# Ledger of designs, part 207: peptides against a protein of PDB entry 3T7K

Target 1, 248 residues: chain A of PDB entry 3T7K
Amino acid sequence: KAEKILARFNELPNYDLKAVCTGCFHDGFNEVDIEILNQLGIKIFDNIKETDKLNCIFAPKILRTEKFLKSLSFEPLKFALKPEFIIDLLKQIHSKKDKLSQININLFDYEINGINESIISKTKLPTKVFERANIRCINLVNDIPGGVDTIGSVLKAHGIEKINVLRSKKCTFEDIIPNDVSKQENGGIFKYVLIVTKASQVKKFTKLINDRDKNETILIVEWNWCVESIFHLNVDFTSKKNVLYQKK

## One batch from the design tools (peptide; made by RFdiffusion4, then SolubleMPNN)

Design b2_p28_2_s2 (from b2_p28_2, 14 letters changed)
Fold by OpenDDE base, seed 5:
Structure b2_p28_2_s2 (fold): chain B 248 residues (1-248), chain A 28 residues (1-28)
Amino acid sequence: as target 1 above (248 residues)
Amino acid sequence: MNKEWEELEKEYNEITEKKYEEMKKEIE
């Protein structure tokens, strides 16, 4: 059926998209449409796997979903597209009214607002955002909304190598891991990096660390600090936004 | 990742699904 539909076109584009969707197409596509998309070089995956060499995200806008955040770690992310790309494409292909000899859909017309070329270009860098920021080992409180597994997965996708989960009420100083990294140019170096959810945790961890390691550097942030860093593919150490405690 | 964003994601999905279904009806 798809072949018959596509036969009216003299040539077919190859978009070369390996994509996941978030906030769109959760129910998938009918069999014919999937086949059409495949013939056009558009393959949609249900989940993110490194082996699939994903290069595209479909979303209506910037979202704080696991898939969206992880898409910014693709190597590279070639396109971040609105779902209307697929809708318009399929509409044009199925249209019986228009005697179109060619498919005229440009990917660049469907870019997600806020994901610009500057962001896309950074996905071509050989390092991940937190690697560039000299953050490889972090401490994460166990009561973080979204769960430590999901948050941890996102952080790992962006260059965090080790995630230490802290039991916020029971942890001691010995449970806190250091961020042992070599100094990179223009990057801050914090011995202790923590993601917390509550002010009480800030007080607890600062006390624990300062009582034992008085002269050590500490960075305590909210999850939003990480999210903003991911969305910009850059860590801004000059910003105090979402920073709960900082000692240089 | 949190309930708020999950709900928002579902809402946006519904919008897209509606558009997709409408498109399918138009081409039939």
Scores: peptide ipSAE 0.541, ipTM 0.929, DockQ to the pose 0.799
Fold by OpenDDE base, seed 1:
Formats: sequence, C-alpha cells, structure tokens
Structure b2_p28_2_s2 (fold): chain B 248 residues (1-248), chain A 28 residues (1-28)
Amino acid sequence: as target 1 above (248 residues)
Amino acid sequence: MNKEWEELEKEYNEITEKKYEEMKKEIE
C-alpha cells in the first residue's frame, strides 16, 4: 500500500532521520504511515540506544523528559523537530488532489523553538558537557524526584562517569566520593560535587566534608543546575542559579 | 522525570495524537 501511494512521486527525498519522540506519537503510527516514513529515510525508535546512532528528536517544545535531555547528547543531534513535520509530510503524501511531482517539506521550517544552531553545533564537539566542565564523579541523594536511575542515566549520557547514590539519612563522610579529575591548569575543578533536594542536606554534607576534609572545594547544586547546563550544553560556573553551596 | 513533567508530556502527546487522527480523517 505504501509503495502505491509513493509511486505518484517521481523522486522521493531521503531525510536520513533516526529519531525518538517525546510528548508526541506515543501510540505510534499505523502500518502504512510507518512504511511511508521508512521509505523517506525516517526511522522512529521507541527507546534510546547508542547503537542506533540517533540524530533526531521529535517534540512539541523543549521538555525536561529523559528522552529530550538525552537527545542533546546525540553525536551529533542533527535535528530537533516539531511533530507537525510528520503530520504535514503525511498529509502531503496522502493528498490525492495535489498534482505534486515532488514532496515539498523543508525540515528547517519545523525546528523546535529554543534549539538553535548554536546548540546543535555543540553536539558535534568530541566531549560531553560535564566532561568539559571537569565533572566526572558526582554524589546524588537517593530521594531525588524522578529517581536515581533516570537522573543517573541522563547524567551519564552527558559525560558523568560515576554516580554515587547517597542515603541522605544514613550517609557518613566515607560514603561521599571525590570528583577524581586530573588537575587541569585552568581552574574550576571541584573535589566534591553533590546534587541534593533539601536545605537540610546542604547543611549535613557541608558539615561532613568541612569537618573531615578541610579547605577542599565543594559544589552542591539542585537538579535544575544540571538541566540548565544540558539545555545550554555549557556549564556556567559564574552563575549562582540553582547553586546551593559553593566553596572554591 | 518528575510527575509534573510526565503530566505535561502526556498532555502534549494528546494534542499531537488528535492532530494525527484529524489528518487521517481528512485524507480518507
């Protein structure tokens, strides 16, 4: 059926998209439409796997979902597109009225607001955002909203190698891991990096660290600090936004 | 990742699904 529908076109574009969807098309596509998309070089995956070499995300806008956040770690992310791209494309293909010799849909007309070329260009960098920021090992409290597995997965996708989960009520200094990065000449390395949810945790961890490892550098942030860093694909250490405690 | 964003994701999905269903009806 898809071949018959597409036969009316003299030439078919190859969009070369390997995509995931978030906030759209959760129920998928009918068999004909998925075949049409496949013939146009649009392959949609249910989950993110590194082996699939994903290069595209469909979303109505910037979302704080696992899929969206991880899409910014694609190598590279070529396109971040609104779902209307697929809707308009399929509409044009199925249209019997239009004497169209060619499909006329431009990907660039469907870019997600806020994902600009500057962001896309950063996904071509050989390093990940937290890697560039010299954050390799972090401490994460176990009571974080969204769960440690999901958050940990996102952070790993963006260059964090080791995630230590802290039991906030029972943890001691010995449970806190240092951020083991080689001293690079240009400053900004924190020995202890922690993601916390409550002010009480800030007090606890600052006390534990300062009592046992005096004069070391500490960065305690909210999850939103990580999210903002991901959305910009840059860590701004000059910003105090979402920073709960900082000792340089 | 949190309940609020999951709910928003669901809401946006419903909007897109509606558009997709409407499109399918138009092309029939």
Scores: peptide ipSAE 0.538, ipTM 0.929, DockQ to the pose 0.794
Fold by OpenDDE base, seed 3:
Structure b2_p28_2_s2 (fold): chain B 248 residues (1-248), chain A 28 residues (1-28)
Amino acid sequence: as target 1 above (248 residues)
Amino acid sequence: MNKEWEELEKEYNEITEKKYEEMKKEIE
């Protein structure tokens, strides 16, 4: 059926999209539409796997979902598109009124607001955002909203190598891991990096570290600090936004 | 990631699904 529908076009574009969806198309597509999309080089996957070499995300806007955050770690992310691209494309293809010899849909007309060429270009870099920031080992509190597995997965996609989960009520200094990174010439390395949820945790961890490892560098942030870093594909150490405690 | 964003994601999905279903009805 898809072949019959597409036969009216003299040539078909190959969009070469390997995509995931978030905030759209949760119920998927009917059989004919998925075949049409496949013939146009648009492959939609249910889950993110590195082996699939994903290069696209469909979303109505910037979202704080696992899929959206991980899409910014694609190598590269070629396109971040609104779902209306698919709707308009299928509408044009199924249209009986238009004697169209060609499909006239431009991908660039459907870019997600806020994902610009600067962001896309950074996904072509050989390193991940936290790797560039000299953050490889972090401490994460176990009571973080969203769960340690989901948050940990996102952080790993963006260059965190080791995630240490802290039991906030029972942890001691010995449970806190250092961020083992070789000193690069121009970047301050924080020996201890922690993601926490509340002020009581800041007080606890700062005391534990300062009492046992005096004069070491400490960075304590909220999850929002990580999210903002991901959305910009850059860590701004000059910003105090979402930073709860910093000792240089 | 949190309840608020999960709810928003569902809301946006409903909007897209509605558009998709409307399109399918128009082309039938």
Scores: peptide ipSAE 0.539, ipTM 0.928, DockQ to the pose 0.733
Fold by OpenDDE base, seed 2:
Structure b2_p28_2_s2 (fold): chain B 248 residues (1-248), chain A 28 residues (1-28)
Amino acid sequence: as target 1 above (248 residues)
Amino acid sequence: MNKEWEELEKEYNEITEKKYEEMKKEIE
């Protein structure tokens, strides 16, 4: 069926998209439409797997979903597109107007607002955002909204190597892991990096660390600090936004 | 990742699904 529909076109584009969707097409596509998309070089996957070499995200806008955040770790992310691309494409293809010799849909017309070339270009870098920031080992409180597994997965996709989950009520100083990064001569490295949810946790961890390791550097942030860093594919250590405690 | 964003994601999905279904009806 898809072949018959596409046969009316003299030339078919190859979009070369390996994509996931967030905030759109949760129910998928009918059999004919998925075949059409496949013939146009658009492959849609249900989940993110590194082996699939994903290069595209479909979303109505910037979202703070696992899929969207992880899409910024694609190597590279080639396109971040609105779902209207698919709708308009399929509409044009299914159109009974005899005279369409070619498909006239430009990917660039469907870019997600706020995902610009600067962001896309950073996905071509050989390093991940937290790797560039010299953050390899972090401490994460167990009561974080969204769950430690989901958040941990996002952080790992962006260059965090080790995630230590802290039991907020029961943890001691010995449970806190250092950010084991070799001191680069010119880069500020925080020995202790923590993601927390409450002010009480800031007080607790600050006290525990300062009492036992008085002269060490500490960075305590909210999850939003990580999200903003991901959206910009850059860690701005000059910003105080979403930073709860910092000791240099 | 949190309840608020999950709800928002669902809302946007509904909008897209509606558009998709409307398109399918138009091409039938």
Scores: peptide ipSAE 0.540, ipTM 0.929, DockQ to the pose 0.786

Design b2_p28_2_s3 (from b2_p28_2, 16 letters changed)
Fold by OpenDDE base, seed 2:
Structure b2_p28_2_s3 (fold): chain B 248 residues (1-248), chain A 28 residues (1-28)
Amino acid sequence: as target 1 above (248 residues)
Amino acid sequence: MSSEWEKEEEEYNKITEEKYKKMLKEIE
């Protein structure tokens, strides 16, 4: 059926999209539409796997979902597109009225607002955002909303190598891991990086660290600090937004 | 991730699904 539908076109575009969806198409597509999309070089995957070499995300807008955040770690992310691209494409293909010789849908007309060429270009960099920021090892509190596994997975996708989960109520200084990054000459490296959820945790961890490892550098942030860093593919150490404690 | 973001995701999903279903009905 898909072949018959597409046969009316003299030339078919090859979009070369390997995509995941978030905030759209949770129920998937019918068999005919999947086949149509496949013939147009659009392959949609249910989950993110590195082996699939994903290059596209479909979403109605910037979302704080695992899929969206991880899509910014694609190598590269070629396109971030609104779901209307697929809707309009399928509508045009199924249209019986127009003897269309060609499919006239431009990918660039469906870009997600806020994901610009500057962001896309950064996904071509050989390093990840937290790697560039000299953040290799972080401490994460176990009571973080969204769960340590999901958050940890996102952070790892963006260059954090080691995630130490802290049991906030039971942890001691010995449970806190240092950010083991070789001192690069020009970059302020924080020895201790922590993601926390509560002011009480800030007080606890700052005390533990300052009492045992005096004069060391500390960065304590909220999850939103990480999210903003991912959305910009840049860590801005001059911003105080979502920073709970900083000692340089 | 957070309950708020999951709700937002689902709301937008519903909008897209409605558009898709509507399109399917129009082409039948």
Scores: peptide ipSAE 0.624, ipTM 0.943, DockQ to the pose 0.770
Fold by OpenDDE base, seed 3:
Structure b2_p28_2_s3 (fold): chain B 248 residues (1-248), chain A 28 residues (1-28)
Amino acid sequence: as target 1 above (248 residues)
Amino acid sequence: MSSEWEKEEEEYNKITEEKYKKMLKEIE
């Protein structure tokens, strides 16, 4: 059925999209539309797997979902597109009235606002954002909204190798892991990196570290610090936004 | 991730689903 529908076009584009969706198409597509999209080189996946070599995300806007945040770790992210791309594409294809010799839909007309070429270009870098920032091991409090698994998965996608979950009420200094990164000349290396949710945790962890490991570098941030770093694909250590404690 | 973001995602999903369903009806 899809072949018959597409036969009316002299030439079919190959968009070469391997995509996930967030904030759109949760119910998927009908069988005919799936086949149409496949014939146009658009494959939509339910979940993110590294083996699928995903290069696209569909979303109505910038979202703070796991899928959206992880899409910025694609190698590369080629396109971040609004779902209207698919809607308009399918509409043109199914239209019986227009003897369209060609599908006239341009991907660039459907870019998600705020995902610019500068961001896209950074996804071509051989390193991940936190890797570039010399953050490999982090401490994460167990009471973080969204859960340690989801947050941890996003952080790992962006170059965090080890996530240590801290039980905020019971943890001791011995439970805190160092950020085991070799001293690189061009970036501030923090020995201890922590993501926390409240001021009491800042006080606790700062005290624990300073009492036992004096004069070491400490970075304590909110989850939003990580999100902003991901959205920019850059860690700005000069910014105090979402930084709760910093000792250089 | 957070309940707030999940709600936002679902709200936008509904909008897209409505557009898709509308498109399908127009093609019939």
Scores: peptide ipSAE 0.625, ipTM 0.943, DockQ to the pose 0.777
Fold by OpenDDE base, seed 1:
Structure b2_p28_2_s3 (fold): chain B 248 residues (1-248), chain A 28 residues (1-28)
Amino acid sequence: as target 1 above (248 residues)
Amino acid sequence: MSSEWEKEEEEYNKITEEKYKKMLKEIE
């Protein structure tokens, strides 16, 4: 059926998209539309796997979903597109009225607002955002909204190698891991990096660290600090936004 | 991740699904 529909076109584009969807198409597509998309070089995956070499995300806007956040770690992310791209494409293909010899849909007309070429270009960098920021090992409180597995997975996708989960009520100083990075000459390295949810946790961890490891550098942030860093593909250490405690 | 963001995702998904279903009806 898909072949018969596409046979009316003299030439078919190859979009070369390997994509995931978030905030759209949760129910997927019918069999005919999937085949049409495949013939146009658009392959949609249910989950993110490194082996699939994903290069595209479909979303209506910037979202704070696992898929969206991880898409910014693609190597590279070529396109971040609104779902209307697929809808308009399929509409044009199925249209019987237009004596269209060619499909005329431009990917650039469907870019997600806020994902500009500057962001896309940073996904071509050889390093991940937290690698560039000298954050390799972090401490994460166990009561974080969204769960430690999901958040940890996002952080790992963006270059954090080790996620240490802290039991907020029972943890001691010995449970806190240092950010084990070699001193680079030009970068501020924090020995202890923690993601927390409550002011009480800030008080607890600052006390534990300062009592046992005096004069060390500490960075305590909210999850939103990580999210903003991901959305910009840059860590701004000059910003105090979402920073709960900082000792240089 | 957070319940708030999951709700937002689902709301936008519904909008897209409605658009897709509408498109399918128009091409029949």
Scores: peptide ipSAE 0.624, ipTM 0.943, DockQ to the pose 0.778
Fold by OpenDDE base, seed 5:
Structure b2_p28_2_s3 (fold): chain B 248 residues (1-248), chain A 28 residues (1-28)
Amino acid sequence: as target 1 above (248 residues)
Amino acid sequence: MSSEWEKEEEEYNKITEEKYKKMLKEIE
């Protein structure tokens, strides 16, 4: 059926999209539409796997979902598109009224607001955002909303190699891992990096570290600090936004 | 990741699904 539908076009585009969806198409597509999309070089995957070499995300807007945040770690992310791209594409293909000999849908007309070429270009960099920021080992409190596994997975996708989960009520200084990194040209080096949720945790961890390792650098941030860094594919150490404690 | 963001995601998903279903009806 898909072949018959597409036969009316003299030339078919190859969009070369390997995509995941977030905030759209949770129920997927019918069999014919999947086949049509496949013939146009559009492959939709249910989950993110590195082996799939994903290069696209469909979302209605910037979302704080695992899929969206991880899509910014694609190598590269070629396109971040609104779901209307697929809808309009399929509509044009199925249309009996359009005497068009070719599909006329431009990907660039469907870009997600806020994901510009500057962001896309940064996904072509050989390093990840936290790698560039000299953050490779972090401490994460176990009571973080969203769960340590999901958050940890996002952070790893963006260049954090080691995530140490802290049991906030029972942890000691010995449970806190250092951020062991070599100095790179760009970014500050903090010996201890922590993501926390509460002011009480800031007080606890600052005390533990300062009592045992008085002269060391500390960065304590909220999850939103990481999210903003991901959305910009840049860590701004001059910003105080979502920074709970900083010692240089 | 948060209940609020999950809710937002689902709301937008519903909008897209409605658009897709509408499109399917129009091409019948």
Scores: peptide ipSAE 0.624, ipTM 0.943, DockQ to the pose 0.759

Design b2_p28_2_s4 (from b2_p28_2, 16 letters changed)
Fold by OpenDDE base, seed 1:
Structure b2_p28_2_s4 (fold): chain B 248 residues (1-248), chain A 28 residues (1-28)
Amino acid sequence: as target 1 above (248 residues)
Amino acid sequence: MSKEWEEEEKKYNKETEKKYEEMIKEIK
């Protein structure tokens, strides 16, 4: 059926998209439309796997979903597109009225607002955002909304190598891991990096660290600090936004 | 992720699914 529909076009584009969807097409596509998309070089995957060499995200806008956040770690992310791209494309293909010899849909007309060429260009860098920020090992509280596995997976996709989960009520100083980064000449390495959810946790961890490892550098942030860093593909250490405690 | 963001994702998904279904009806 798809071949018969596409036979009216003299030339078919190859979009070369390997994509995931978030906030759209959760129920997928009908069999004919899947085949049409495949013939146009558009492959949609249910889950993110490194082996699939994903290069595209479909979403209606910037979302704080696991898929969206991980898409910014693609190597590279070529396109971040609105779902209307697929809808308009399929509409044009299925249209019996248009004596179209060619498909006329431009990917650039469907870019997600806020994902510009500056963001896309940073996905071509050889390093990940937290790697560039000298954050390799972090401490994460176990009561974080969204779960430690999901958040940990996102952070690992963005260059964090080791995630230590802290049992907030029972943890001691010995449970806190240091951020083992070689002293690079460029300032801004924190010995202890923690993601917390509550002010009581800030008080607890600052006391534990300061009592046992005096004068060391500490960064305590909210999850939103990580999210903002991912959305910009840059860590701004001059910003106090979502920073709960900082000792340089 | 937070329940708020999951609800937002579901809302936008529903809007997109509606547009897709409408398109399918128009092409038949």
Scores: peptide ipSAE 0.514, ipTM 0.922, DockQ to the pose 0.751
Fold by OpenDDE base, seed 3:
Structure b2_p28_2_s4 (fold): chain B 248 residues (1-248), chain A 28 residues (1-28)
Amino acid sequence: as target 1 above (248 residues)
Amino acid sequence: MSKEWEEEEKKYNKETEKKYEEMIKEIK
C-alpha cells in the first residue's frame, strides 16, 4: 500500500533520521505511515540504545524528559524537530489533489525553538558536558523526584561515570565519595559534588564534609543545575543559578 | 521527572495525536 502511494513521486528524499519521540506520537503510527516513513529514511525507535546510533529527536518544544535530555548526548544530534514535520510530510504524501513530482518539505523549517546550531555543534565534540567540566563522580540523594535510576541514567549519558546514592537521613561522611579527576589547567575541580533537594540536606552535608575534610572544595546543586547544563551543553561555574552551596 | 513536566508532556502528546487523527480522517 505504501509503495502505491509513493509511486506518484519521481524522486524520494532520504532524510537519514534515526529518531525518538517525546511529548508526541506516544501511540505511534499506523502501519502504512510507518512504512512510508521508513522508505523516506525516517526510523522511529521506542527507546534509546547506543547501538542504534540515534541522531534525531521529535518534540513540540524543549522538554525535561529523559528522552529529551539524553538526545543531547547523541553523537552527534543532527536534528531536533517539531512533530509537525511528520504531520506535514504525511499530509503532502497522502494528498490526492497535488500533482507533486517531488516532496517539498525542508527539515530546517521544523527546528525546535532553543536548539540552535551552537548546541548541535557541541554534540560533535569528543567529550560529554560533565566530562569537560571535570565532574566524574557525584553524590545523589535517594529522595530526589524522578528517581535515582532515571536521573543517574541521564547524568551517565552526559559523562558522569559514577553515581553514589546517599541515604539522606542515615548517611555519614564515609558514605560521601570524592570527585576523582585529574587536575586540568583551566577548570575549578570540586572534590565533592552533590545533588540535593532540601535545605536541610545542604546543612547536613556541608557540616559532615567541613568537619572531616576541612578546606576542601564543595559543590552542592539542585537537579535544575544539571538540566540547564545539559540544555546548554556547557557548565557555567560563574553562575549561582541552582547552586545551593559552593566552596572554592 | 516532575509531575508538572509529565503533565505538560501528556498535554502536548494529546494535541499532536489529535492532529494526526484528524489527518487520517481527512485522507480516508
Scores: peptide ipSAE 0.512, ipTM 0.921, DockQ to the pose 0.677
Fold by OpenDDE base, seed 2:
Structure b2_p28_2_s4 (fold): chain B 248 residues (1-248), chain A 28 residues (1-28)
Amino acid sequence: as target 1 above (248 residues)
Amino acid sequence: MSKEWEEEEKKYNKETEKKYEEMIKEIK
C-alpha cells in the first residue's frame, strides 16, 4: 500500500532519522504510515537504546521527560522536531488532489523552539556535559521525584559515571561518596556533589561533611540544576539558580 | 519525572493524536 502511495512521486527524500517521540504519537502510527515513514528514511523507536544510534527526537516543545533529556546526549542529536513535521508530511503524501512530483517538507521549518544550532553543535562534542564539568560521582537522595533509576539513567547518559543513592533518613558520612576526579583539569572540582529535594537534607549533609571533612568543597543542588545544565549542555558554576549549597 | 510533567506530556500527546486522527479522517 505504501509503495502505491509513494509511486506518484518521482523522487523521495531520505531524511535519515532514527527518532524517539515524547509528548506525541504515544499510540504510534497505522501500518501504512509506518511503511511510508520507513521509505522516507524515518524510523521511530519506542525506547532509547545506544545501539540504535538515535539522532532525532519528536516533541511539541522542550519537555522534562526522560526521552527528551536523554536525546540531548545523542551522538549527535541531528534534529529536534515538532510532531507537525510528521503530520504535514503524511498529509502531503496522502493528498490525492496535488499532483506533487516532489515532497516539499523542510525539516528546518519544524525545529523545536529553544533547541538551536548551538545546542545541537554541543552534542557533537566528544565529552558529555557533566564530564566537562568534572562531575563523575554524585550522591542522589532516594526520595527524589521521578525515581533514582530514571534520574540516574539520565545523569549517566550525560557523563556521570557513578551514582550513589543515599537513604536520607539513615545515611551517615561514610555513605557519602566523593567525586573522585583524578584529572584536575583547570576547573574547580567539587569533592562532594549531592542532588537533594529538601532543605533538611541540605542541613544534614552539610553538617555531616563539614564535621568530618571541614576543608572540602561541596555542591548541593536540586534536580532542576541538572535539567538546566542538560538543556544548555553546559554547567554554569556562576549561577546560583537551583544551587542549595556551595562551598568552594 | 514530576507528575506535572507527565500530565503535560499526556496533554500534548492528546493534542497531537487528535491532529493525526483528524488528518486520517480527511484522507479517507
Scores: peptide ipSAE 0.513, ipTM 0.921, DockQ to the pose 0.764; fails the geometry check
Fold by OpenDDE base, seed 5:
Structure b2_p28_2_s4 (fold): chain B 248 residues (1-248), chain A 28 residues (1-28)
Amino acid sequence: as target 1 above (248 residues)
Amino acid sequence: MSKEWEEEEKKYNKETEKKYEEMIKEIK
């Protein structure tokens, strides 16, 4: 059926998209449309796997979903596109009224607002955002919204190698892991990096660390600090936004 | 992640699905 529909076009584009969707197409596509998309070099995956060499995200806007955040770790992310790309493409293909010999849909017309070429270009860097920021080992409280597995998976996708989950009520100083990294140019080094959810946790962890390691550097942030860093593919250590405690 | 963001994702998904369904109806 798809072949018959596509036969009216003299040339078919190859978009070379390996994509996931978030905030769109959760119910998928009908069998004909998925075949059409495949013939156009558009392959949509249900989940992110490194082996699939994903290069595209479909989303209506910037979202704080696991899929969206992880898409910014693709190597590279070639396109971040609105779902209207697929809708308009399929509409043009199925249109019996248009005597079009060619498909005229440009990917660049469907870019997600806020994901510009500067962001896309950073996905071509050999390092991940937290790696560039000298953050490889992080402490994460166990009561984080979204769960430690989801948050941890996103952080790992962006270059954090070790995630230590802290039991906020029961943890001691010995449970806190150091962030042992070599100094890179233009990066701050914090011995202790923590993601917390509550002010009481800030007080607890600062006390535990300062009582045992008085002169050590500490960075305590909210999850939003990580999200903003991911969305910009850059850590801004000059910003106090979402930073709960900092000791240099 | 947060329930709020899940709800937002579901909302946008529904909007997109509606557009897709409408497109399918127009083509038939």
Scores: peptide ipSAE 0.515, ipTM 0.921, DockQ to the pose 0.776; fails the geometry check

